Peptides against a protein of PDB entry 3NZW. Designs and how they scored, part 78

Target 1, 212 residues: chain A of PDB entry 3NZW
Amino acid sequence: TTTLAFRFQGGIIVAVDSRATAGNWVASQTVKKVIEINPFLLGTMAGGAADCQFWETWLGSQCRLHELREKERISVAAASKILSNLVYQYKGAGLSMGTMICGYTRKEGPTIYYVDSDGTRLKGDIFCVGSGQTFAYGVLDSNYKWDLSVEDALYLGKRSILAAAHRDAYSGGSVNLYHVTEDGWIYHGNHDVGELFWKVKEEEGSFNNVIG
Target 2, 222 residues: chain B of PDB entry 3NZW
Amino acid sequence: QFNPYGDNGGTILGIAGEDFAVLAGDTRNITDYSINSRYEPKVFDCGDNIVMSANGFAADGDALVKRFKNSVKWYHFDHNDKKLSINSAARNIQHLLYGKRFFPYYVHTIIAGLDEDGKGAVYSFDPVGSYEREQCRAGGAAASLIMPFLDNQVNFKNQYEPGTNGKVKKPLKYLSVEEVIKLVRDSFTSATERHIQVGDGLEILIVTKDGVRKEFYELKRD

## One batch from the design tools (peptide; made by RFdiffusion4, then SolubleMPNN)

Design b2_p15_6_s4 (from b2_p15_6, 7 letters changed)
Fold by OpenDDE base, seed 1:
Structure b2_p15_6_s4 (fold): chain B 212 residues (1-212), chain C 222 residues (1-222), chain A 15 residues (1-15)
Amino acid sequence: as target 1 above (212 residues)
Amino acid sequence: as target 2 above (222 residues)
Amino acid sequence: SLLEAVQKALEEKFA
């Protein structure tokens, strides 16, 4: 798995691959590793697919209950804290989760929290999470700027996941891409890695380690 | 060391068509190298036009299917005989599976039916309840033999239009029920040849708007 | 852990 999220002048970019594995077996190439909690809040999945899918869906229910009770959308801080508190209660039980909670509220602005099953909760501007995270960081860190255009930021997110899919055997399938703004998240499509790779290679003149 | 799980072998396969879905399974039940039964159905009509199979440890599979059937029953009681949608069924099954997250059902679960738009739907589950809607899925002992075949023949993976130098993929299209049945039969006959835990009989449940139809075919009995 | 061993044996999906 490779997931990433980063803040920039235009909001948040979230990009993820879609491969799931069971050992050396490719279990799926089409996993949805972004859970749309509400129109303004996203969760990402890395680790145990069931753990992430189950608890982030549960988180969605908790966020909805908050809205009903408090008559306002839940903050990203509070949403991530709910999840963090939950996984902390299961600490030592064997949950495997590396998640990012990404959203936009008027109170917080664009916000990203990293939450994992070890009980870590971190607020930050840039996170890559999964077995391919180091590959993604290599591209992302080299090209990241706060002042990126929305177009360039979207491309950078997509390109970083592509790099990870290329080098990490546990990442691949497709890139799912999101842009989060004050008006909510916008889905920017599913990009098959096979097609995307050749397109990017041709357009950039990159990936010269691969002969076409 | 104590192993709480058995493995009864077998293989299951789901394929979604445009306005139908198929869920198939062999009828062999085995322990180690001993055939317990040559006809033990493992694909079930659960009502509301939903078919289900939980393949692996048969005791766990049967328990899960029974729990789901009961869930369907209670859904009708609580919601004025409302039909359970396939997506809601999938969510319910996730909860059944994840409810045993720390002592999982030793099964690969597949359900098939029609979505609310009348389109064929197949959902697959891991043992702890991660689920995905897919066009096709193989599960069980010979899943590793069949799934790559389905990737190629249902989803047309690695197929390209002739004369395009591999630049244009073969377009995705729905398969007819007859084409799907052929693929299912070929899958199981091939798997039977190469896997000792697959054989004896093939039961296919076909879900359409008109209900569930069953077909049976003999497999090798060796 | 025992759970991890069981999960691996059960072909749990990892993302």
Scores: peptide ipSAE 0.369, ipTM 0.817, DockQ to the pose 0.311; fails the geometry check
Fold by OpenDDE base, seed 3:
Structure b2_p15_6_s4 (fold): chain B 212 residues (1-212), chain C 222 residues (1-222), chain A 15 residues (1-15)
Amino acid sequence: as target 1 above (212 residues)
Amino acid sequence: as target 2 above (222 residues)
Amino acid sequence: SLLEAVQKALEEKFA
């Protein structure tokens, strides 16, 4: 798995691969590793697919309850804290989760929290999470700027996942791409790695380790 | 070392068509190298045009299916006999599976039916309740033999249009029920030849807007 | 652990 999220002047980019594995078995190439918690919040999944899918869906229910009770959209801080508190209760039980909770509220602005099953909760501007995270960071860190255009930011997210998909055996399938703004998340498509790789290689002159 | 799980073998396969879905399973039940039964159905009509199979440890599979059937019953009680949609069924099954997250049902679960638009739907689950809607899925003992075949024949993976030098992929299209049945039969006959835990009989449940029908085919009894 | 053994046996999907 490779997931990433980063803040920039235009909001948040979230990009993820879609491969799931069971050992050496490719279980799926089409997993939705972005959980659409609500129209304004995204969760990413790395680790146990069931753990992430179940608890981030549960988180969505908790966020909805908050909105009903408080007549206000939940903050990203509070949403991530709910999840963090939950996984902390299960600490030592064997949950496997590396998640990012991403959203944009008027109060907070664009906000990303990293939450994992070890009980870590971090607010930050840039996170890559999963077995391919270091590959993604290599591309992302090299090209990241706060002042990226939305187009460039989307491409950078996509390109970073592609790099990870290329090098990490546990990452691949496709890139799912999101842009998060104050008005909510916008889905920017599913990009098959097989097609994307050749396109990027041709356009950039990159991936010269592969002949084709 | 204590192992609470058995393995009763078998294989299941789901394929979604345009306006139908199929869920098939062999009828062999084994323990180790001993055939317990040559006809133990593992694909079930659960009502509301939903068919289900949970393949692996039969005791867990049966328990899960029974729980789901009971969930369907309660859904009707609580919601004025509203039909349980396939997507809601999938969510419910996730909760059933994940409710035993720390002592999971040792099963690969597949359900098939029609979505709310009348399109064929197949949902597959891991043992702890991760689920995905797919066009096809194999589960069980011979899943590793069948799934790549389905990738090629249902999803047309690695197939290209002739004369395009591999640059144009074969377009996705729905298969007819007859084509799907052929693929299912070929899958199971092939799996039976190469896997000792698959054989004896093949039961196919076909879900359409008109309901669930069953087909049965003999497999090798070796 | 039992959990690890179960997880390995159960072909749990990892993202």
Scores: peptide ipSAE 0.376, ipTM 0.829, DockQ to the pose 0.314; fails the geometry check
Fold by OpenDDE base, seed 5:
Structure b2_p15_6_s4 (fold): chain B 212 residues (1-212), chain C 222 residues (1-222), chain A 15 residues (1-15)
Amino acid sequence: as target 1 above (212 residues)
Amino acid sequence: as target 2 above (222 residues)
Amino acid sequence: SLLEAVQKALEEKFA
């Protein structure tokens, strides 16, 4: 798995691959590793697919309950804290989760929290999470600027996942791309890595380790 | 070394069509190299036009299916005989599986039915309840033999339009029920040839708007 | 742990 999220002047970019594995077996190439919690809040999945899917869906329910009780959308801080508190209660039980909670509220603006099954909860501007995270960081860190245009930011997110898909055997399938703004998240499509790789190689003159 | 699980072998396969879905399984039940039964059905009609199979350790599979059937019953009691939708069934099964997260059911679960728009639906589950709606899925002993075949023949992976120099993929299209049944039969006959835990009989449940139909085919009995 | 052994045996999906 490779997931990433970063803040920039235009909001948040979230990009993820879609491969799931069971050992050396490619279990799926079409896993939805972004959970749409509500129109303004996203969760990402890395680690145990069931752990992430189950608890992030549960988180969605908790967020909805908050809205019903408080007549206001839950903050990204509070949503991520709910998840963090939950996994902390299971510390040592064997949950495997590396998640990002990404969203927008008027009080916080665009916000990203990293939450994992070790009990770590971090607020930040840039995270890459999964077995391919270091490959994604290599591209993302080299090209990241706060002042990226929306177009450039979307491309950078997509391109970073592509790099990870290329080098990490446990990442691949497709890139699912999101842009989070003050008006909510916008889905920017599913980009098959098999097609995207050749397109990017041709357009950039990159990936010269592969002849064709 | 103590092992709380058995493995009863077998293989299951789900394929969704446009207005139908198929869930198939062989009828062989084994332990190690011993055939326990040549006809032990593992694909079940659970009501509400939902078919289910949980393949792996048969005791766990039977327990899970029984729990789900009971869940359907209670759903009707609690909701004025409302039909359980396939997506709601999938969510329910996730909770059944994840409820045993720390001592899982040793099974690969597949359900098939129609979604609320009348389109064929197949959902697959890992042992702890991660689930995905897919066009096709193989599970069980010969899943590794069948799944690549389904990738090629259902989802047309690695197929391109002739004369396009590999630039145009073969377009996705739904398969007819007849085409799906052919693929299922070919899958299981092939798997039977290469895997000792697959054989004896093939039972296919076909879900349409008119209900569940069952077909049976003989497989090699070696 | 038991969980680790079970998870390994079960071919759990990882994302």
Scores: peptide ipSAE 0.380, ipTM 0.826, DockQ to the pose 0.317; fails the geometry check
Fold by OpenDDE base, seed 4:
Structure b2_p15_6_s4 (fold): chain B 212 residues (1-212), chain C 222 residues (1-222), chain A 15 residues (1-15)
Amino acid sequence: as target 1 above (212 residues)
Amino acid sequence: as target 2 above (222 residues)
Amino acid sequence: SLLEAVQKALEEKFA
């Protein structure tokens, strides 16, 4: 798995691959590693697919309950804290989760929290999470600027996942791409890695380690 | 070392069509190298036009299916005989599976039916309840033999339009029920040849708007 | 752990 999220002047970019594995077996190439919690809040999945899917869906329910009780949208801080508190209760039980909670509230603006099953909760501007995270960071960190255009930011997110998909055997399938703004998240499509790779190679003149 | 799980072998396969879905399973039940039964059905009509199979350790599979059937029953009691939708069934099964997260059911679960738009639907589960809606899925002993075949023949993976120099993919299209049945039969006959835990019989449940139909075919009994 | 052993045996999907 490779997931990433970063803040920039235009909001948040979230990009993820779609491969799931069971050992050396490719279990799926079409896993939805972004959970749409509400129109303004996203969760990402890395680690155990069931753990992430179950608890992030549960998180969605808790966020909805908050909205019903408090008559306002839950903050990204509070949403991520709910998840963090949950995993803390299971600390040592063997949950495997590396998640990013990404969203926008008027109070916080665009916000990203990293939450994992070790009990870590971090607020930050840039996170890559998963077995391919270091490959993604290599591309992302080398090209990241706060002042990226939305187009450039979307491309950078997509391109970083592509790099990870290329080098990490546990990442691949497709890139799912999201842009989070004050108006909510916008889905920017599913990009098959096979097609995307050749397109990027041709347009950039990159990936010269692969003979066309 | 104590192993709490058995392995009863077998293979299951789901394929969604446009207005139908198919869930098939062989009828062989084994332990180690001994055939326990040549006809032990593992695909079940659970009501509400939902068919289900949980393949792996048969004791766990049977327990899970019974729990789900009971869940359907209670859903009717609690919601004025409302039909359980396939997506709601999938969510319910996730909870059944994940409820045993720390001592999981040793099964690969597939359900099939029609979605709320009348389109064929197949949902597959890992042992702890991760699930996905897919056009096709193989589970069980010969899943690794069948799934790549389904990728090619249902989802047309690695197929291109002739004369396009591999630049245009073969377009996705729904298969007819007859075509799906052919693929299922070919899958299981092929799997039977290469896997000792697959064989004896093939039971296919076909879900349409008119209900569930069953078909049975003999497989190799070696 | 028992869980790890079970998870390995169960072919759990990792994302």
Scores: peptide ipSAE 0.379, ipTM 0.828, DockQ to the pose 0.314; fails the geometry check

Design b2_p15_7_s1 (from b2_p15_7, 11 letters changed)
Fold by OpenDDE base, seed 1:
Structure b2_p15_7_s1 (fold): chain B 212 residues (1-212), chain C 222 residues (1-222), chain A 15 residues (1-15)
Amino acid sequence: as target 1 above (212 residues)
Amino acid sequence: as target 2 above (222 residues)
Amino acid sequence: ARAFVAAAIEAQFAK
């Protein structure tokens, strides 16, 4: 798995691959690793597929309950804290989760929290999470600027996941891409790695380690 | 050292069509190298036009299916005989599976039916409740033998239009029920040849708007 | 052995 999220002048970019594995077995190439909690809030999934899917869905329910009770959308801080508190209760039980909670509220602005099953909760501007995270960081860190245009930021997110999909055997399938703004998240499509790779290679003149 | 799980082998396969879905399974039940039964069905009609199979450790599979059937029953009691949708069934099964997250059902679960738009639907589950809707899925002993075949023949992976120098992928299209049945039969006959835990019989449940139909085919009994 | 035992979205976590 490779997931990433970063803040920039235009909001938040979220990009993830779609491969699931069971050891050496590719279980799926089409996993949805982003949960759309509400129109302004996203969660990403890395680690155990069931753990992430189950508990982030549960988180979605908790966020909805918050809205119903408080007559206000839950903050990114609170949403991430709910998840963090939950996984901390299971600390030592063997949950495997590496998640990012990304969203926008008027109070917070664009916000990213990293939450994992070890109990770590971090607010930050840039996170890559998964077995391919270091590959993604290599591209992302090299090209990241706060002042990126939306177009460039979207491409950078997509390109970083592509790099990870290329080098990490546990990552691949497709890139799912999101842009989060004050108006909510916008889905920017599913990009099959098999096609995207060659397109990027041709347009950039990159991936010269591959002959084709 | 005691192992609480057994492995009863077998293989299951689901394929969704445009307005139908199939869920198939062999009927061999085995422990190690000993055939326990040559006809032990593992694909079940659970009502509400939902068919289900939980393949792996048969005791766990049977327990899970029984629990789901009971869940369907209570759903009707609690919601004025409302039909359980396939997506809701999938969510329910996730909870059944994840409820035993720390002592999982040792099974690969597949359900098949029609979604609320009348389109064929196949959902697959890992042992602890991760699930995904897919066009096709193989599970069980010979899943590794069959799944790549399905990738190629259902989703047309690695197929390109002739004369395009590999630049144009073969377009996706729905398969007819006849085509799907052929693929299922070919999958299981092939798997039977190469896997000792697969064979004896093939039972296919076909779900349409008209209900569930069953077909049976002999497999090699060696 | 079963090919599909449990699905994972592989991750790297500091332990």
Scores: peptide ipSAE 0.029, ipTM 0.779, DockQ to the pose 0.069; fails the geometry check
Fold by OpenDDE base, seed 2:
Structure b2_p15_7_s1 (fold): chain B 212 residues (1-212), chain C 222 residues (1-222), chain A 15 residues (1-15)
Amino acid sequence: as target 1 above (212 residues)
Amino acid sequence: as target 2 above (222 residues)
Amino acid sequence: ARAFVAAAIEAQFAK
């Protein structure tokens, strides 16, 4: 798995691959590793598929309950804290989760929290999470600027996941791409890695380790 | 040390069509190298046009299916006989599976039916309740033999339009029920040839708007 | 308990 999220002048970019594995077996190439909690809040999934899917769906329910009770959308800080508190209660039980909670509120602006099953909760501007995270960081860190245009930021997110899909055997399938703004998240499509690879290679003159 | 799990072998397969879905399974039940039964059905009509199979450890599979059937019953009691949708069924099964997260059901679960728009639907579950809607899925002993075949023949992976120099993919299209049945039969006959835990009989449940139909075919018995 | 393989999204958490 490779997931990433970063803040920039235009909001938040979220990009994830779609491969699931069971050992050496590719279980799926089409997994949805982003949960759309509400129009302004996203969660990403890495680790155990069931753990992430179950508890982030549960988180969605908690966020909705907050909205119903408080008549206001939950903050990114509070949403991430709910998840963090939950997984901490299971510390040592064997949950496997590496998540990012990304969203926008009027109070916080665009915000990213990292939450994992060890109980770590971190606020930050850039996170890559998964077995391919180091590959993604290699591309992302090399090209990241706060002042990226939306177009360039979207491409950078997509391109970073592509790099990870290329080098990490446990990442691949497709890139799902999101842009989070003050108006909410926007889905920017599913990009098959096979097709994307050749397109990028041709346009950039990159990936020269592969002879076309 | 004592192992609470067994492995009863077998293989299951789901394929969604445009306005139908199929869920198929062989009828062989084994323990180690011994055939316990040559006809032990493991694909079930659970009501509300939902068919289900939980393949792996049969005791766990049977328990899960019984729990789900009971869940359907109570859903009707609590919601004025409302039909349980396939997506809601999938969510319910997730909770059944994840409820035993720390002592899982040792099964690969597949359900098939029609979504609320009348389109064929197949949902696949891991032992602890992650699930995904897919056009096709193989599970069980010979899943690794069948799934690549389905990738190629249902989703047309690695197929291109002739004369395009590999630049135009074969377009996705729904398969007819007849075509799907052919693929299912070919899948199981092929799997039976190469896997000792698959064989004896093939039972296919076909879900349409008109209900659930069953078909049976003989497989090799060696 | 018997070892079995569930679907996973491989992750390396060093944070």
Scores: peptide ipSAE 0.100, ipTM 0.816, DockQ to the pose 0.104; fails the geometry check
Fold by OpenDDE base, seed 5:
Structure b2_p15_7_s1 (fold): chain B 212 residues (1-212), chain C 222 residues (1-222), chain A 15 residues (1-15)
Amino acid sequence: as target 1 above (212 residues)
Amino acid sequence: as target 2 above (222 residues)
Amino acid sequence: ARAFVAAAIEAQFAK
């Protein structure tokens, strides 16, 4: 898995691959590793597929309950804290989760929290999470600027996942791309790695380690 | 050391069509190298036009299916005989599986039916309840033999339009029920040839708007 | 095979 999220002048970019594995077996190439909690809040998944899918869906329910009780959308801080508190209660039980809670509230603006099953909760501007995270960081960190245009930021997110998909055997399938703004998240499509790779290679003149 | 799990072999396969879905399974039940039964059905009609199979350790599979059937029953009691939708069934099964997260049901679960728009639907689950809606999925002993075949023949993976220099993929299209049945039969006959835990019989449940139909075919009995 | 192994979205953290 490779997931990433970063803040920039235009909001938040979220990009993830779609491969799931069971050992050396490719279990799926079409996994949805972003959970759309509400129109303004996203969760990403890395680690155990069931752990992430189950508890982030549960988180969605908790966020909806908050909205009903408080007559206001839950903050990204509070949503991430609910998840963090939950996994901390299971510390030592064997949950495997590496997640980012990304969203926009009027109070917070665009916000990203990293939450994992070790009990870590971090607010930040840039995170890559998964077995391919270091490959994604290599591309993302070398090209990231706060002042990126929306177009360039979207491409950078997509391109970083592509790099990880290329080098990490446990990442691949496709890139799912999101842009989060004050008006909510916008889905920017599913980009098959098999097609995207050759397109990027041709347009950039990159990936010269591959003949073609 | 005590191992609470067994492995009863077998293979299951789901394919969704445009307005139908199929869930198929062989009828062989085995322990190690000994055939326990040549006809032990493992694909079940659970009501509300939902078919289900949980393949792997048969004791766990049977328990899970029974729990789900009971869940359907209580859903009707609690919601004025409302039909359980396939997506709601999938969510319910996730909770059944994840409820035993730390002592899992040792099974690969597949359900098939029609979604609320009348389109064929197949959902597959790992042992602890992660699930995904797919056009096709193989599970069980010979899943690794069948799934690549389904990738190629259902989703047309690695197929391109002639004369396009590999630039244009073969377009996706729904398969007819007849085409799907052919693929299922070919999958299981092939798997039977290469895997000792697959064989004896093939039972196919076909879900349409008119209900569930069953078909049976002989497989090799060696 | 997947039937007997939980699906993994691999990560480089301890759990």
Scores: peptide ipSAE 0.105, ipTM 0.811, DockQ to the pose 0.080; fails the geometry check
Fold by OpenDDE base, seed 4:
Structure b2_p15_7_s1 (fold): chain B 212 residues (1-212), chain C 222 residues (1-222), chain A 15 residues (1-15)
Amino acid sequence: as target 1 above (212 residues)
Amino acid sequence: as target 2 above (222 residues)
Amino acid sequence: ARAFVAAAIEAQFAK
């Protein structure tokens, strides 16, 4: 798995691969590793597929209950804290989760929290999470600027996941891409790695380790 | 040390069409190298036009299917005999599976039916309740032999339009029920040849708007 | 007791 999220002048970019594995077996190439909690809030999945899918869906329910009770959207801080508190209660039980809670509220602006099953909760501007995270960081850190255009930021997110898909055997399938703004998240499509790789190679003159 | 799990072998396969879905399974039940039964059905009609199979450890599979059937019953009691939708069934099964997260049902679960728009639907589950809607899925002993075949023949992976130098993918299209049945039969006959835990018989449940029908085919009895 | 194989979204910290 490779997931990433970063803040920039235009909001938040979220990009993830779609491969699930069981050992050497590719279980799926089409996994939805972004959970759309509400129109302004996203969760990403790395680690155990069921753990992430179950508890982030549960988180969605908790967030909805908050909105119903308080007549206000839940903050990204509060949403991430709910999840963090939950997994911390299960510490030692064997949950495997590496998640990012990304969203926008008027109070917070664009916000990213990292939450994992070790009980770590971090607020930050840039996170890559998964077995391919170091490959993604290599591309992302080399090209990241706060002042990226939306177009360039989207491409950078997509390109970083592609790099990880290329080098990490546990990442691949496709890139799912999101842009989060004050108006909510926008889905920017599913990009098959098999097609995207050759397109990028041709246009950039990159990936020269592959003959083609 | 004591192992609470067994492995009863077998293989299951789901494929969704445009207005139908199929869920198929062999009828062989095995322990180690001994055939327990040559006809032990493992694909079930659970009501509300939902068919289900939980393949792996048969005791766990049977328990899970029974729990789901009971869940359907209580859903009707609680919601004025409302039909359980396939997506709601999938969510329910996730909770059944994840409820035993720390002592899982040792099964690969597949359900098939029609979605609320009348389109064929197949959902697959891992042992602890991660699930996904897919056009096709193989599970069980010979899943690794069949799934790549389905990738190629249902989702047309690695197929391209002739004369395009691999630049244009073969377009996706729904398969007819006849085409799906052919693929299912070819999958299981092939799997039977190469896997000792697959064989004896093939039972296919076909879900349409008119209900569930069953077809049976003999497999190699080796 | 846990003796199972589940699908995983591989991660460095949980591999």
Scores: peptide ipSAE 0.028, ipTM 0.792, DockQ to the pose 0.224; fails the geometry check

